# Designs tried in a protein design run: peptides against a protein of PDB entry 4GMN. Part 2

Target 1, 375 residues: chain A of PDB entry 4GMN
Amino acid sequence: RYANITLLALVTLASIGTDFQETLVKGNQGSRESPISAADEEWNGFDDADGDAMDVDQKSSSGEDQEEDYEEIDVKEDDEDDDDDSITSEMQADMERVVGADGTDDGDLEDLPTLRELIQTAVPQLIRLSNLPIDSDESLTIQSHALSALNNISWTISCLEFANGENANIHNAWYPTAKKIWRKTILPILEADSADLKLATQVTSLAWAVARVLHGETPTDGNPHRKFISLYHSSKQQAGGNSNSIEEPEDPFQGLGVKCIGVVGSLAHDPAPIEVNREVGVFLVTLLRQSNNVPPAEIVEALNQLFDIYGDEELACDKEVFWKDGFLKHLEEFLPKMRTLTKGIDKRTQPELRTRADEALLNLGRFVQYKKKHA

## One batch from the design tools (peptide; made by RFdiffusion4, then SolubleMPNN; aimed at target 1 W208 D251 Q254 K259; its pose is not in this set)

Design b1_p27_7_s1
Fold by OpenDDE base, seed 2:
Structure b1_p27_7_s1 (fold): chain B 375 residues (1-375), chain A 27 residues (1-27)
Amino acid sequence: as target 1 above (375 residues)
Amino acid sequence: MPVLDERSIKKRVEEKEEEERLEELLE
């Protein structure tokens, strides 16, 4: 009885986390720059003011469009629009305030009561539930649901813009809680070194969401970047040996490998210790060098992480890691391989992977050119 | 229970932006 009520409450909290994300997206649509689209924005470099617009003569090679007659398969989508408008008027009002409030720097969520209760009341309970001793299938189920709820809340918050002091009140309220999730949920699970790939995927997804906000301020206790690099390698070894279909996630970007790259990339951002940055940067560049044996989605993620980590030349990691370890040469040598990789992705079967690979290829070209100008 | 990640969030944003563009084209 108590377990079923706990599970229902965890499912409800995870749902509230998704509904909150949906409300954030609806609210942010009024501001053209969704922070999520910024990851799809062409990396323009840091605007040095004197950028002569290089007219990239896109010679459109007119490929002859073979009009293949697509037979309209009339897939009756049974639109069971169960529009469960579960967006509470309070959540909507909180989102209108998040989007409309000129950021008052006070880390007080007085004006955001729903978000305050999620962060201050719900999350500390979820952390406790995620850290219960696993002694039964019921306790394992509770942990999994608590991790899912923490994941959804953490991902939702990680999609807020915090640059330039935006949403500073939310950031300041979340930051100590995010560190608590890291220390009390993520680290204990990583240190347990479980062979459970499902649990590893859940904790890695949560770790990515948390690390997207904490970046280089993520607690370095126990060298968590090395744990995620180890998990990356272990996941590759297990996938090669047991033909037990761990269902390759239908989405190539939801793979444990991609999630590991996303975590370690986020952990390597300034103000991360230079040694942490170096170990991650070397890991990412090594993936590019070994690209023939790396899934395309992991290459795309590794490139994006490299751009984000080393985009700013004023950061200590630019001089101490990027230039010192000769990363530019490796990126330049990877350009022709990336072109081949991207062209090898079928647009019909993997349209999204192809689009993201085309973008990452474009950004790689720009990034290499940028770094050559600033050499 | 939906489990959010970067991709699921991006997809939901893209779907909404497409719906809005379709609505604007129908007006």
Scores: peptide ipSAE 0.248, ipTM 0.767, DockQ to the pose 0.441
OpenDDE base, seeds 1, 3, 4, 5: peptide ipSAE 0.228, 0.225, 0.249, 0.221; ipTM 0.759, 0.756, 0.767, 0.752; seeds 1, 4 fail the geometry check

Design b1_p27_7_s4
Fold by OpenDDE base, seed 3:
Structure b1_p27_7_s4 (fold): chain B 375 residues (1-375), chain A 27 residues (1-27)
Amino acid sequence: as target 1 above (375 residues)
Amino acid sequence: MPVLDEESILKRVKEKLKKEEEEELKK
């Protein structure tokens, strides 16, 4: 009984996170910058004022807006004041204890009551449920659903723009909670060293979503970047041997390898420790060197992460890692391979992968030119 | 800024919760 209610609540919370994500996607379809594709961000680190932007007049074929006539279902508000005060005062008090430990100015979410309740109310309970002792298949199911809900919420929040102080209220409210998810949910599961690839995939997806907001401010305790690098290598060894291929997700960007790259890339951003940045940078550059055996989607993600990590020359990692470890040479040597790889992707069968590879190829060319001017 | 239609989301959430609770109460 309690487990079914808990499972139901978790499925619902996972559904909420999905509905939020879908709403963000739909809201962003009007703005050219869909943040969900971190790949669609043209690497703008180039203050080259003199670039004749060849107007690639991509005539956006006006797809006819099928106005789906949303019939206004006139839901009569029957004012049944069912004060379902089901938020027990104990849950509220445990949550205040859970939020109140880091004296961070919790961003005022007065104007965002649903998001506030997700961050302040739902997420702490999901963290608790993800940390239940695993003693049964039921507890494993609860953990999996709690991780799914946390993943969907965290991904949705990670799709918000936080650059230049945008959404600062949401960022400030999420930041302590994101650190808590990392410390209380992600790290313990990574430390358990489970051979469960399903659990590893769920935790890695959640870790990526959390790390996309925390970046180099992600807690470095226990060297999580090494665990994700190890998981990447382990996942490749298993895919080569056992015919129980985890069904490779139909979406090449949903693969465990891509998720591992996304996590470690995000962890390596400033102000990450230079040694963390170096280990990740060497890992990513090594993928490019070994590209003949690496899925194209992982190459695209590894390139984007390299651009984001090393795009700013003012950062300590540019001098201490990028230049010192000779990454430019490896990127330059990879350019012709990337052109071949990208051209090998069929636009008809893999349109998204081809688009993201074309963008990553363009950005690689620009990035190499940039770094050569600043050499 | 992606416009979060919080009301639409809350409505869908409440409808899903209610439907799922009604399905569990029928078992």
Scores: peptide ipSAE 0.013, ipTM 0.467, DockQ to the pose 0.039
OpenDDE base, seeds 1, 2, 4, 5: peptide ipSAE 0.009, 0.006, 0.005, 0.000; ipTM 0.438, 0.428, 0.421, 0.421

## One batch from the design tools (peptide; made by RFdiffusion4, then SolubleMPNN; aimed at target 1 T18; its pose is not in this set)

Design b1_p28_5_s2
Fold by OpenDDE base, seed 5:
Structure b1_p28_5_s2 (fold): chain B 375 residues (1-375), chain A 28 residues (1-28)
Amino acid sequence: as target 1 above (375 residues)
Amino acid sequence: SRQALQEQRQRELRRQVEELEEELREIQ
């Protein structure tokens, strides 16, 4: 009886986190009346202080580019008006305020009562539930559901814009709670060294969501980046041996390998210790060098993390790691391999993977050119 | 794209909720 009520509450909290994210996605789409084509999200890691529009010399090599008629797959929005009334009118109003909030620096969540109660009341209970002694299958189920709810809430918050002081009130309320999730939920589970890959995947997903907000300010106690690198390698060894298929998630980007890369990449951002940055950077560059044996989705994630970590030349990691360890040479040598990898992805069977690989290839070319100009 | 990542994460979160709701229906 108490378990079922707890489970129902955990599912409800997980649903709230999902619905909150949906409203953020829809709100961000609605404010952009201009369809910025998915192609126009240029990697903005370049302070284009020099307005030299690189004339991409369209060398008209008269190759018969077969116009592959992209049939607009008219994704019928099946208006499944599943009015799943799960979003309370208060939650929707809080979300509309978060999406519409011009960055008024009132560090109080008074205007966001639902989000306040999630952060201040619900999350501290979820942390307790995720850190209970495991003594039964029921306690394992409660832990799993508490991790799922924490994951959903943490991912939703990590999708907010916090650059330039945007959503500073939410950031300031979340930041101490995110550190508490890290120290009280993530670290204890990672230290238990469980062979449970389901639990490892859940905690790694949560760790990525938390690290996407904390970045290099994530607590470095016990070198968690090394634990996630070890988990990455361990996951690859298990997939090769036992035909107990942990069904590779149908979505290539939901794999444990991608999640491990996302966590360690996020942990390596400034102001991370240079040694942490170096160990992560070497790990990511090593994946590119070994790309023949690495899933394409992990290569895409590793590239994006490398761009985000080393995009700013003013950061200490640019001089002390990127240039010092010769990463540019490895990225330049990888560029032709990335072209081959991307072209090998079937657009029909894996459209998202192909699109993200095409973007990562474009950004790799731009990144290599930038770093060569700033050498 | 940040948007493509957000949409991908949304699909993951939906799937996780659906799995949790299915597990709850099996326990009730």
Scores: peptide ipSAE 0.150, ipTM 0.759, DockQ to the pose 0.764
OpenDDE base, seeds 1, 2, 3, 4: peptide ipSAE 0.149, 0.136, 0.134, 0.031; ipTM 0.763, 0.757, 0.756, 0.665; seed 4 fails the geometry check

## One batch from the design tools (peptide; made by RFdiffusion4, then SolubleMPNN; aimed at target 1 T18; its pose is not in this set)

Design b1_p29_8_s2
Fold by OpenDDE base, seed 3:
Structure b1_p29_8_s2 (fold): chain B 375 residues (1-375), chain A 29 residues (1-29)
Amino acid sequence: as target 1 above (375 residues)
Amino acid sequence: SEFQEEVRRQILERERERFRREVERKRAE
């Protein structure tokens, strides 16, 4: 009984986090709809073709309906559905404010009460539930649902713009909580060295969402980048051996390998220690060198991470890692391989992967040209 | 740089869409 209520509450929290994300996507799309000037494309009126009225004959079959007195069981619609809609509506209103608000520097979510309660009340409970001793299938199920809810919340927040001081109030409220998720949920699960690839995928998804906000300010205790690099390699070894293929997610970008790349890429951003940046940068460049044996989605992610990490020449990692370790040469040598890889993706069967690869190829060309001008 | 900002924006949009699909999949399970 209590487990089922806890599971329901965790599913509801995960759902709410999704509805918040959907509202974010809609709000951000609506802001980009500059009114497409209604170009007066004269909709040439379809000619009124005189479609003949087929006389459907009224056959009068006189079936004697026996009035079986079905007692209307007055199923009281329990008004419990109205409370879920109210919370979703409040979260929608908060999200509309987040998309529209020039973030005031005050870290107080006074104007965002639902988001405040989510961060201050719900997330600390989810962290507790994710860190329970695993002693039963029930505790494992609770952990999985708590991780799913934390993932959804963390991803939703990570999809906000925080550049140039945007959403600073949300950033400041989330930042200590994100560090708490990292230290109390992510690190303990990574240290437990579980052979559970499902759990590893869940924690890596959460780690990516958290690291997309914390970047190089993510706690470096225990060298988490090396743990995720190790997990990347371990995942490749397991996929090759056991015919218990965890069904590769139909989406090539949902794979554990992509998630590991996303985490370590995010961890390598300034102000990450130069040695952390170097180890990650070498890992990513090594994937490009070994591209014949790497899934295209992982190559796309590795390229995107390299562009984000090394796109600013004013950062210490540009001089101390990118130029010093000769990354430009590896990127230039990879350009023709990326063109071949991208062209090999069928647009009909994998349209998204093809689009993302075409964009990554375009950006790789631009990035190489940029770096050559600033050499 | 303008290039980095554009790439970051593109990544943000893609990851937003990816996350939406991940959750839709989990709701269907």
Scores: peptide ipSAE 0.298, ipTM 0.862, DockQ to the pose 0.792
OpenDDE base, seeds 1, 2, 4, 5: peptide ipSAE 0.290, 0.291, 0.038, 0.290; ipTM 0.858, 0.858, 0.681, 0.857; seeds 1, 4 fail the geometry check

## One batch from the design tools (peptide; aimed at target 1 N151 T156 C159 R212)

Design b1_p30_3_s3 (made by RFdiffusion4, then SolubleMPNN; its pose is not in this set)
Fold by OpenDDE base, seed 3:
Structure b1_p30_3_s3 (fold): chain B 375 residues (1-375), chain A 30 residues (1-30)
Amino acid sequence: as target 1 above (375 residues)
Amino acid sequence: SELEEKQREIEKRGRELEQRRIQKRMDELA
């Protein structure tokens, strides 16, 4: 009984996290309807060539109007308003405010009471539930659902713009909570070294969502980047043995390998220690060098992380890692391989992966050219 | 499950936004 209520509450919290994201989409779409000024494409008038209107006078045959009384079957579309009762009017109002509010710098969520309650009340309970001793299938299920709820909340919050002081109040409220998720949920589960690839995938997804907000300010306690690099390698060793049971995610970008790359990439940003940045950068560049045995989605993610980490020449990591460790040479040597890899992706079967690979290939060419000009 | 589908959609959107952020920065370097 209590288990079912706890599971229902966790499912509800996970659903709330999903619905917040959907509301943020809808709100951001409504604001970005800046009228596409109909650029008057001057429709260059097709020269109306004077073609003779032959007046084909075909006779009106007066066929009898049989009024077939089509009984309008008033199919009451029962709009089952699936009142997805998950979004309270208060949650919707909070999300509308998040999309519209110039973030007041004070970290005060007074104007966002539901989001405040989610961050300050719900998330600390989810952290506690994720740390229950695993002694039963029930406790494992509770942990999994708590991780799913934390994942959905963290991903949703990570979809907010925090650049240039936007949403500073939400950022300031989330930041200490994100650090708590990292220290109390993510690190303990990573240290338990569970052979459970499902749990590892959940934790790594959560870690990516958290690290997308914390970046290089993610707690360095216990060298988490090395743990995720180790997990990457361990996952490759396990996948090679049990080819039958890991349903490869239909989306190549949902793979544990991609998630590990996304996490460690985010961890390597300034102000991360230069040695953390170096270890991550060397890992990512090594994936490119070994690309013959690396899934294309992981290559795309590794490239994107490298572009994001080393795109700023004013950062200490550019001089102390990128240039010092000769990363430009490895990127340039990879460019022909990336062209081959991208061309090898079937546009019909994997359209998204092909598009993302085409973009990453374009960016790799631009990035190499940029870095060569700034050498 | 519907929850697992919604979770996949959230994660997908988060990755798409991250890619757009990176792409914007790359376009500023060009």
Scores: peptide ipSAE 0.533, ipTM 0.936, DockQ to the pose 0.782
OpenDDE base, seeds 1, 2, 4, 5: peptide ipSAE 0.532, 0.532, 0.520, 0.533; ipTM 0.936, 0.936, 0.931, 0.935

Design b1_p30_4 (made by RFdiffusion4)
Pose (drawn by RFdiffusion4):
Structure b1_p30_4 (pose): chain A 285 residues (1-30, 108-237, 251-375), chain P 30 residues (1-30)
Amino acid sequence: RYANITLLALVTLASIGTDFQETLVKGNQGDLEDLPTLRELIQTAVPQLIRLSNLPIDSDESLTIQSHALSALNNISWTISCLEFANGENANIHNAWYPTAKKIWRKTILPILEADSADLKLATQVTSLAWAVARVLHGETPTDGNPHRKFISLYHSSKQDPFQGLGVKCIGVVGSLAHDPAPIEVNREVGVFLVTLLRQSNNVPPAEIVEALNQLFDIYGDEELACDKEVFWKDGFLKHLEEFLPKMRTLTKGIDKRTQPELRTRADEALLNLGRFVQYKKKHA
Amino acid sequence: AAAAEAALAKLEAAAAELEAEEIEKRLEEL
């Protein structure tokens, strides 16, 4: 039963996690009662995956169970985070997911992040999941072991398809949990790291630049948020952004539209947004 | 394995497109 009974079940639950994304797209061209697949994924499939993700690992075989269990959690979390939850959008699904997303973080991502050593493959898997979960949690994400510091250190150290880089994952997840209403100091650290990435953009891969700019726009674009005054202005983030604007223009034109298009068009949008961003705040004390 | 990675990469790309659209809408509203 081993090869069939356990691994098959996980790989299939993970595929179900992947393919539910097509239901969302096709459904649009035409209490999760209307979405039983999603309902079952959250209430039934996910609790067992959190369990499996936790357990040793005493042996290599259970090393594979953990990995597969993390793959399924990743696919589900990702697909769910492909929904618009800003404002009142998709509120029914948000309430069904949010507590579970908190559990995945506390019971899965955090204990694994506690034992630093040793894997790159596994370190890549947890960060991917943590990025998915934090895209929904938005600074409501738990601040316990000061996880942003660990993901920040993971970025620099793992320095040794452009958007699949682990570094991009570290930027995204740390950037997502630093939105309001996060601890103002957690925000200061994450914001400093994201801005430092620009000041020292001399050797940062272009995709990591685009993610850093999107994360910053996503965080400090509201003057009512304490962190806009408490960090963005208090630490003068505006100067680095104004200084980076010329540097950002040349790197964007340094990208071959023909090889490959997506990064180029995505970077064009970031500089465009970067310019508009430098204006809006320039207008606000 | 490569197929699973390619499927995940598609999800991540779709999520990045959604985030960029939200940021654009916010800036347009400004």

